# Designs tried in a protein design run: peptides against a protein of PDB entry 5ONS. Part 112

Target 1, 181 residues: chain A of PDB entry 5ONS
Amino acid sequence: MFKKFDEKENVSNCIQLKTSVIKGIKNQLIEQFPGIEPWLNQIMPKKDPVKIVRCHEHIEILTVNGELLFFRQREGPFYPTLRLLHKYPFILPHQQVDKGAIKFVLSGANIMCPGLTSPGAKLYPAAVDTIVAIMAEGKQHALCVGVMKMSAEDIEKVNKGIGIENIHYLNDGLWHMKTYK

## One batch from the design tools (peptide; made by RFdiffusion4, then SolubleMPNN)

Design b2_p22_3_s3 (from b2_p22_3, 8 letters changed)
Fold by OpenDDE base, seed 3:
Structure b2_p22_3_s3 (fold): chain B 181 residues (1-181), chain A 22 residues (1-22)
Amino acid sequence: as target 1 above (181 residues)
Amino acid sequence: MSTLSDEEQEKISLEYYERLLK
């Protein structure tokens, strides 16, 4: 989503959200990520304005005090940014790729099934279309936010093709934004 | 568009990712 993304070229505008919209978004976030509920007031304090950075290709980035928290495309599901995910790693279910897959993931490549079934990888139960944090062998921080294109079961059985779509990865265009005020 | 090649991005990402591990 952000491989060819540049803040200067792809950001259209930034809007401050109304209270009612913020409440709706918070509810949606809790629905998507139930484990975030106890932390949501810390992540999005009531006193702080919530903004959406509107980008090309119908991408929207949710921000509080300049911190990039979540993003979505075409009003689809919200994805946490890697920066938020590093602070709250439990927001997403995890999948772990082997160390050999790291360089490919960090180039924006989709995660192939063998990278999830090989020694050093850890594949956890997950349905297709589940948003997941991509972890790596020997690493503590997520390197990618992805979407299961196959169920974990099918990845193990078929072990061929794209297992997880790479949505947001370390050092992509979104990562480089850092903050937006 | 990013001015960095895929290879450059990979290298920078790996270096940063290694720092994050510490």
Scores: peptide ipSAE 0.077, ipTM 0.604, DockQ to the pose 0.027
Fold by OpenDDE base, seed 4:
Structure b2_p22_3_s3 (fold): chain B 181 residues (1-181), chain A 22 residues (1-22)
Amino acid sequence: as target 1 above (181 residues)
Amino acid sequence: MSTLSDEEQEKISLEYYERLLK
């Protein structure tokens, strides 16, 4: 999603959200990520305005105090940014790729099934379309936010093709935005 | 799972992945 993303070229505008809209978004976030509920007031304090950075390709980034928290495309599900995920690693269920897959993930490539079933990888139960944090063997911080394109069961069984779509990865255009005020 | 500061987050990211990004 952000392989060719540049703040100067791809950001259109930024708007402040109304209280009612913020409430709706918070409820959606809790629904998507139940584990976030106890932390949501810390992540999105009531006293702080919530903004949406509107970008090309129908990308929207949810921000508070300049911090990039979540993003979505075409009013789809929200994804946490890697920066938020590093602070709150439990927001997403994890999948772990082997060492060999790291360089490909960091180039924006989708995660192939063998990279999730090989020695050094760890595959946890997850349904198709689940948003997941991609961890790497021997590393403690996620390098990618992805979406299961196959269930964990199917990944193990078929073990061929794209297991997880790479949505946001370390050092992509979103990562380099850092903040937006 | 624990939460990390921005500084810690950046440091860890560099520590773990800087070599791989070059």
Scores: peptide ipSAE 0.031, ipTM 0.663, DockQ to the pose 0.098
Fold by OpenDDE base, seed 2:
Structure b2_p22_3_s3 (fold): chain B 181 residues (1-181), chain A 22 residues (1-22)
Amino acid sequence: as target 1 above (181 residues)
Amino acid sequence: MSTLSDEEQEKISLEYYERLLK
């Protein structure tokens, strides 16, 4: 989603959200990520305005105090930014790729099944379309936010093709955006 | 289990990833 993203070229505008809209978004976030509920007031303090940075390709980035928290495309599901995920790693279920997959993930490549079934990888139960944090063998922080394109069961069974779609990865355009006020 | 702070762990992890990109 952000492989060729540049803040200067791909940001259209920024709007401050109304309280009612913020409430709706918070409810959506809790629905998607139930574990975030106790932390949501810390992540999105009531006193702080919530903004949407509107980008090309129908991308919207939810921000508070300049911090990029979540993003979505075409009013689809919200994804946490890696920066938020690093602070709150439990927001997403995890999958772990082997060391060999790291360079490909960091190039924006989708994660192939063998990278999730090989020694050093860890595949956890997850359904299709589940948003997941991609971890790497021997690393503490997620390098990617992805979406399961196959269930964990099917990844193990079929063990070929795209297991997880790469949505947002370390050092992509969103990562480099850092903040927006 | 590491005794490093979250920040230190982040730095180590991120630096490693950054090196792979060079």
Scores: peptide ipSAE 0.044, ipTM 0.598, DockQ to the pose 0.035
Fold by OpenDDE base, seed 5:
Structure b2_p22_3_s3 (fold): chain B 181 residues (1-181), chain A 22 residues (1-22)
Amino acid sequence: as target 1 above (181 residues)
Amino acid sequence: MSTLSDEEQEKISLEYYERLLK
């Protein structure tokens, strides 16, 4: 989603949201990420304005005090930014890729099944279309936010093809967009 | 919130993954 993204070229505008809209978004976030509910007032304090940065290709980024929190495309589900996920690693279920897959993930490539089934990988139960944090062995910080294109069960059984779609990865265009005020 | 600063988190992440790219 952000492989060739540049803040200067791909941001269209920024709008401040009304309180009613913010409430709706918060409810949606809780629905998508139930574990975030106790933390949501900390992440999005009531006193702080919430903005949406509108980008090309129907991408929207939710921001508070210039911090990029979540993004979505075409009014689809919200994804946490890696920066937010590093603070709150529990908001997504995890998958772990092997060492060999890291360079490909960081190039924006989708995650192939063998990178999830190898000895260095850890595959956890997850259904198709689940938004997941992609981890490396023994690390707290995710390198990628992805979407399961196969169930964990099918990844293990078939062990061929795209297991997880790469949505946002470390050092992509969104990562380089550190703040937007 | 994490006990680590945003800068520290970024540094840890980048340094670690850079090593994996070698």
Scores: peptide ipSAE 0.063, ipTM 0.710, DockQ to the pose 0.051

Design b2_p22_3_s4 (from b2_p22_3, 11 letters changed)
Fold by OpenDDE base, seed 2:
Structure b2_p22_3_s4 (fold): chain B 181 residues (1-181), chain A 22 residues (1-22)
Amino acid sequence: as target 1 above (181 residues)
Amino acid sequence: MSSLSDEEREEISLKYYEKLLE
């Protein structure tokens, strides 16, 4: 989603959200990520305005005090930014790729099934379309936010093709967009 | 929740991953 993303070229505008819209978004976030509820007032303090940075390709980035928190495309599900995920690693269920997959993930490549079934990888139960944090063998911080394109069960059985779609990864255009006020 | 600063997280994450790409 952000492989060729540049803040200067791909940001269209930024709008401040109304209270009612913010409430709706918070409810959506809790629905998607139930574990975030106790932390939501910390992540999105009531006193702080919530903004949407509108980008090309129908991408919207949710921000508070310039911090990039979540993003979505075409009013689809919200994804946490890696920066937020590093603060709150429990927001997403995890999948772990082996060391060999790291370089490919960091190039924006989708995660292939063998990278999730090989020694050093850890595959946890997850349904298709589940948004997941991609961890790496020997690393404590997620390198990617992805979406399960196959269930964990099918990844193990089929063990070929795209297991997880790479949505946002370290050093992509969104990562380089540190803040936006 | 991590107590690390943004800079520390970036160092631990990005810089260490970059080294693996060398």
Scores: peptide ipSAE 0.101, ipTM 0.676, DockQ to the pose 0.081
Fold by OpenDDE base, seed 4:
Structure b2_p22_3_s4 (fold): chain B 181 residues (1-181), chain A 22 residues (1-22)
Amino acid sequence: as target 1 above (181 residues)
Amino acid sequence: MSSLSDEEREEISLKYYEKLLE
């Protein structure tokens, strides 16, 4: 999603959201990520305005105090930014890729099934379309936010093709967009 | 992790992955 993303070229505008819209978004976030509920007031304090940075390709980034928190495309599901995920690693269920897959993930490639079933990888139960944090063997921080294109069960059985779609990865255009105020 | 600054998190992330990004 952000392979060719550049703040200077791809940001259109920024709008401040009304209270009613914020409430709706918060509810959606809790529905998507139940574990975030106790932390949501810390992540999105009531006293702080919530903004949407509108970008090209129908990308929207949810921000509070300039911090990039979540993003979505075409009014689809929200994804946490890697920066937020590093602060709150429990927001997403994890999947772990092997060492060999790391360089490909960091190039923006989708995660292939063998990279999730090989030694050094860890595959946890997850349904198709689940948004997941991609961890790497021996690494502390997630390197990617992805979407399960196959269930964990199917990844193990088929072990061929795209297991997880790469949505946002370390050092992509969104990563380099540190803040927006 | 939550107590780290953005700069600290970025530094840690780069420490883990910088060689792979080259």
Scores: peptide ipSAE 0.080, ipTM 0.674, DockQ to the pose 0.065
Fold by OpenDDE base, seed 5:
Structure b2_p22_3_s4 (fold): chain B 181 residues (1-181), chain A 22 residues (1-22)
Amino acid sequence: as target 1 above (181 residues)
Amino acid sequence: MSSLSDEEREEISLKYYEKLLE
């Protein structure tokens, strides 16, 4: 989603949200990420304005005090930014890739099944279309936010093809967009 | 919320991963 993203070229505008809209978004976030509910007042304090940065290709980024929190495309599900995920790693279920897959993930490549089934990888139960945090062997911080394109069961059984779609990864265009005020 | 600073997180995440790409 952000492989060729540049803040200067791909940001269209920024709008401040009304209280009612913020409430709706918070409810949606709780629905997507039930475990986030106790933390929402910390992540999105009531006193702080919430903004949406509108980007090309129907990408929207939720921000509070310049911090990039969540993003979505075409009014689809919200994804946490890696920066937020590093603070709150429990927001997403995890999948772990082996060491060999790291360089490919960081190039924006989709995650192939062998990288999830090989020694050093850890595959946890997850259905198709589940948004997941991609972890790496020996690392504490996620290197990627992805979407399951196969169930964990099918990844193990078939062990061929794209297991997880790479949505947002370390050092992509969104990562380089550290803040937006 | 993580006890690590933003800088520490970036170092652990980006710099250490970049080292693996060498």
Scores: peptide ipSAE 0.210, ipTM 0.767, DockQ to the pose 0.050
Fold by OpenDDE base, seed 3:
Structure b2_p22_3_s4 (fold): chain B 181 residues (1-181), chain A 22 residues (1-22)
Amino acid sequence: as target 1 above (181 residues)
Amino acid sequence: MSSLSDEEREEISLKYYEKLLE
């Protein structure tokens, strides 16, 4: 989603959200990520304005005090940014790729099934279309946010093709954006 | 689960992953 993303070229505008809209978004976030509820007031304090950065290709980034928190495309599901996910790693279920897959993930490549079934990888139960944090063998922090294109069961069984779609990865255009006020 | 400390967050960087790729 952000492989060819540049803040200067791809951001259209930024809008401050009304209280009612913020409430709706918070409810959506809790629905998607039930475990976030106790932390949501810390992540999005009531006193702080919430903004949406509108980008090309119908991408929207939710921000508070310049911090990039969540993003979505075409009003689809929200994804946490890696920066937020690093602070709150429990927001998403995890999948772990082997060391060999890291360089490909960091190039924006989708995660192939063998990278999830090989020694060093750890595949946890997850349904298709589940948003997941991609962890790396030997590392504690996620390097990618992805979407299961196959169930964990099918990844193990078929073990070929795209297992997880790469949505946001370390060092992509969103990562480099850092903040937006 | 609790959020990461400031010290733990400082370990999170591209450089942190770049070292793994060396």
Scores: peptide ipSAE 0.073, ipTM 0.667, DockQ to the pose 0.067; fails the geometry check

Design b2_p22_4_s1 (from b2_p22_4, 9 letters changed)
Fold by OpenDDE base, seed 1:
Structure b2_p22_4_s1 (fold): chain B 181 residues (1-181), chain A 22 residues (1-22)
Amino acid sequence: as target 1 above (181 residues)
Amino acid sequence: SEYDEAVKDIEYDEELLKLSQL
């Protein structure tokens, strides 16, 4: 989603959200990520304005005090940014790729099944379309936010093709955006 | 910080860093 993303070229505008909209978004976030509920007031304090950075390709980034928290496309589900996920790694279920898959993930490539089933990888139960944090063998921080294109069960059984779609990865355009005031 | 550590994670290999910039 952000392989060719540049803040100066791809951001259109920024809008401060109304209270009712914020409430709706918070409810959606809790529904998508139940584990975030106890932390949501810390992540999005009531006293702080919430903004949406509107980008090209119908991408929206949710921000508080300039911190990029979540993003979505075409009013679909919210994804946490890697920066938020690094602070709150429990927001998403995890999958772990082997060391050999790292370079491909960091190039923006989708994650192939063998990289999730090999020694050094760890595959956890997850249904198709689940948003997941991609960890890497020997690393402590998520390298990527992805979406399961196959269930964990099918990844193990089929063990070929795209297991997880790469949505946001370290050093992509969103990562380099860092903050937006 | 978590961000600093994350950067270290991807900078451990210069080749990987190069690939991440593509």
Scores: peptide ipSAE 0.027, ipTM 0.632, DockQ to the pose 0.066
Fold by OpenDDE base, seed 4:
Structure b2_p22_4_s1 (fold): chain B 181 residues (1-181), chain A 22 residues (1-22)
Amino acid sequence: as target 1 above (181 residues)
Amino acid sequence: SEYDEAVKDIEYDEELLKLSQL
C-alpha cells in the first residue's frame, strides 16, 4: 500500500473529525481489536482532537497529536501503523517469518507460505482476512502489518502461494512519514 | 539503499525498542 508513498506527493489534506465520527471510529476499533479497549483512552485521549490525513488512492490515516495511529483504504478496515503497534504489540495477533523472509518483506513482497511454515517461523491460528503483525525470527518488534490471504490451517496444508499480503512494512512510505501535525 | 537502511534498523532495533517503552 505504501511502496511508492511519499508525504509530499501523496497527501491531499487533513481534516479534524467531529465527536460523533470519533465515537464511531472508536467503536469500530474496539470491534476490530478487542484488546485495545482498555488502552484506547490513552491512545486517543478525549481532550485531544482526532484528525484524518487524506491521501491519494483513497488512503486515510487517523492521527492524534501528530501521531499516526491507524490507516485504511477505500473505507475498509483499519490497520494499526507499525509505530503504534510497536508501542502496543498486542493489538494484532502475531505471525512470525523465518530469517530468510525478512529481506523480501522489507522489499514489500507478500509473505509466501514456506516462510511461515519453515524452521524459525511461527504460525498461529488465524482466519483468512485477519490483520496480523508480522514478526521476524530473532527480533522483538514487528516489521510488517499484513492480512491473512489464507487461514493458518490452509497455509500449513497447502504450503504454497501467498499466505499473507504485505500491507505496511518497515521503512516504507508510511514509516517515513513519522508524524503529521 | 533504502533496503539496506531497513535491514540495519531491524538488525539493531534501537529505535523500535525506544518506541515500545513509551
Scores: peptide ipSAE 0.025, ipTM 0.590, DockQ to the pose 0.191
Fold by OpenDDE base, seed 3:
Structure b2_p22_4_s1 (fold): chain B 181 residues (1-181), chain A 22 residues (1-22)
Amino acid sequence: as target 1 above (181 residues)
Amino acid sequence: SEYDEAVKDIEYDEELLKLSQL
């Protein structure tokens, strides 16, 4: 989603949201990520304005005090930014790729099944279309946010093709947007 | 590595990390 993204070239505008809209978004976030509910008022304090950064390709980034929190495309599901996920790693279920897959993930490549079934990888139960945090063998922090294109069960059984779609990864265009005020 | 450079200066809530790991 952000492989070719550049803040200067791909941001269209930024709008401050009304309180009622913010409430709706918070409800959506809780629905998607139930475990975030106790922390959401810390992440998005009531006193702080919430902004949407509108980008090309119908991408919207939710920000508070310049911090990039969540994003979505075409009003689809919200994804946490890696920067938020690093602070709250429990927001997403995890999958772990093997060491050899790291460089490909960091190039924006989708994650192939063997990178999830090989020694050094860890594949946890997850249904197709689940948004997941991609962990790396030997690393503490997630390197990617992805979407299961196959269930974990099918990844193990079939063990070929795209297991997880790469949505957002370290050093992509979104990552390089450290803040937006 | 590129990954190491990317995560070099990441700030996080250590208390929340510990809670999430329980």
Scores: peptide ipSAE 0.026, ipTM 0.551, DockQ to the pose 0.761
Fold by OpenDDE base, seed 2:
Structure b2_p22_4_s1 (fold): chain B 181 residues (1-181), chain A 22 residues (1-22)
Amino acid sequence: as target 1 above (181 residues)
Amino acid sequence: SEYDEAVKDIEYDEELLKLSQL
């Protein structure tokens, strides 16, 4: 989603959201990520305005005090930014790729099944379409936010093709935005 | 190699993150 993304070229505008819209978004976030509920007031304090950074290709980024929190495309599901995920790693279920997969993930490539079943990888139960944090063998912080294109069970059984779609990865265009105010 | 550079980048970012959280 952000492989060729540049803040200067791909951001259209920024709007401040109405209270009612914020409430709706918060409810959606809780539905998507139930574990975030106790932390939502810390992540999105009531006293702070919530803004949407509108980008090309129907990408919207939720921000509070310039911090990039979540993003979505075409009003689909929200994804946490890696920066938020690094602060709250429990927001998403995890999958782990082996060391050899790192360079491909960081190039924006989708994660193939063998990279999730090989020694050094860890595959946890997850249904198709689950948004997941991609961890790397021996690393502490997630390097990618992805979406399961196959269930974990099918990844293990079939062990070929795209297991996880790469949505947002370390050092992509969104990562380099850092803040937007 | 591409692998070494990628690993180095992750290590660099992790180091920065650790420092920022201290």
Scores: peptide ipSAE 0.026, ipTM 0.600, DockQ to the pose 0.105

Design b2_p22_4_s2 (from b2_p22_4, 8 letters changed)
Fold by OpenDDE base, seed 2:
Structure b2_p22_4_s2 (fold): chain B 181 residues (1-181), chain A 22 residues (1-22)
Amino acid sequence: as target 1 above (181 residues)
Amino acid sequence: SEFDEAVKDIEYDEELLELAKL
């Protein structure tokens, strides 16, 4: 989603959200990520304005005090930014790739099934379309936010093709947006 | 392998690996 993204070229505008819209978004976030509920007031304090950075390709980035928190495309599901996920790693279920897969993930490549079944990888139960944090063997912080294109069970059984779609990864265009005010 | 074919011709920047130290 952000492989060729550049803040200077791909951001259109920024709007401050109304209270009613914020409430709706918070409810959606809790539905998507139930474990975030106790932390949501810390992540999005009531006293702080919530803004949407509108980008090309119908991408919207949710921000509070300049911090990029979540993003979505075409009013689809919200994804946490890697920066938020590093602070709250429990927001997403995890999958782990081996050390050899790191370079490909960081090139924006989708994660193929063998990279999730190899020694050093860890494949956890997850349904298709689940948004997941991609961890790397021996690393503490997620290097990618992805979407399961197959269930974990099918990845193990079929063990070929795209297992996880790469949505957002370290050093992509969104990562380079440290803050936006 | 299918994996190798899928990722072939993807440019790799060695400096990006430093970010994965996190």
Scores: peptide ipSAE 0.029, ipTM 0.558, DockQ to the pose 0.041
Fold by OpenDDE base, seed 3:
Structure b2_p22_4_s2 (fold): chain B 181 residues (1-181), chain A 22 residues (1-22)
Amino acid sequence: as target 1 above (181 residues)
Amino acid sequence: SEFDEAVKDIEYDEELLELAKL
């Protein structure tokens, strides 16, 4: 989603959201990520304005005090940014790729099944279309946010093709935004 | 490595990390 993304070229505008809209978004976030509910007032304090950074290709980024929190495309599901996920790693279920897959993930490549079934990888139960945090063998922080294109069960059985779609990864265009006031 | 450089300045709450282990 952000492989060719550049803040100067791809950001259209930024708007401050009304209170009613913020409430709706918070409810959506709780629905998607039930475990976030106790933390949501810390992540998005009532006293702080919530902004949407509108980007090309119908991408929207939720921000509070300049911090990039969540993003979505075409009003689809919300994804946490890696920066938020590093603070709240429980937001998403995890999958782990092997050491050899790291360089490909960091180039924006989709994650192939063998990178999830090989020694050093860890594949946990997850349904197709689940948004997941991609961990790396020997690393403590997620390097990617992805979407299961196959169930964990099918990844193990078929063991070929795209297992997880790469949505957001370390050092992509979104990562390099860092903040947006 | 590129990964190591990217996460150098990441701050996190240890209590939140503990929750991730549950």
Scores: peptide ipSAE 0.031, ipTM 0.525, DockQ to the pose 0.831
Fold by OpenDDE base, seed 5:
Structure b2_p22_4_s2 (fold): chain B 181 residues (1-181), chain A 22 residues (1-22)
Amino acid sequence: as target 1 above (181 residues)
Amino acid sequence: SEFDEAVKDIEYDEELLELAKL
């Protein structure tokens, strides 16, 4: 989603949200990420304005005090930014790729099944379309936010093709957008 | 910062990070 993203060229505008809209978004976030509920007032304090950075290709980034928290495309599901996920790693279920897959993930490539089933990888139960944090063998923090294109069960069974779609990865265009006010 | 604390142990090969700029 952000492989060719550039803040200067791909951001259209930024709008401040009304309190009622913020409430709705918070409810959506809790629905998507139930574990975030106790932390949401810390992540999005009531006293702080919430903004949406509108980008090309219908991408929207949710921000508070300039911090990029979540993003979505075409009003689909919200994804946490890696920066938020690093602070709150429990927001997403995890999958772990092997050492050999790291360079491909960091190039923006989709995650192939063998990288999830090989020694050094850890594949946890997850349904198709689940948004997941991609961990890597020997790495403490998430490298990527992805979407399961196959269930964990099918990844193990079929063990070829795209297991997880790479949505947002370390050092991509979104990562390099540190703040936006 | 809280962010710095959260990511302090992130170590990636510089060549891999450069590759990510593609």
Scores: peptide ipSAE 0.040, ipTM 0.623, DockQ to the pose 0.050
Fold by OpenDDE base, seed 1:
Structure b2_p22_4_s2 (fold): chain B 181 residues (1-181), chain A 22 residues (1-22)
Amino acid sequence: as target 1 above (181 residues)
Amino acid sequence: SEFDEAVKDIEYDEELLELAKL
């Protein structure tokens, strides 16, 4: 989603959200990520305005105090940014790729099944369309936010093709935004 | 902060940076 993303070229505007909209978004976030509920007031304090950075290709980024928290496209599900995920790694279920897959993930490539079934990988139960944090063998922090294109069960069975779609990865255009005030 | 240090370490990890250039 952000492989060729540039803040100067791809950001359209920034809008401060109304209270009612914020409430709706918070409810959606809790529904998508139940584990975030106890932390949501810390992540999005009531006293702080919530803004949406509108980008090209119908991408929207939720921000609080300049921190990029979540993003979505075409009013679809919200994804946490890697920066938020690094603070709150439990927001998403994890999958772990082997060392050999890292270079491909960081090039923006989708994650192939063999990279999830090899000895250095760890594959956890997850249904199709689940948003997941992609961990890497030997690394402590997520390298990518992805979406399961096959269930964990099918990844193990088929072990061929795209297992997880790469949505946001370390050092992509969104990562380099860092903040937006 | 601890987080800031962690993020910095990740961002400037030479190995990861090199891999990201692929």
Scores: peptide ipSAE 0.037, ipTM 0.653, DockQ to the pose 0.056

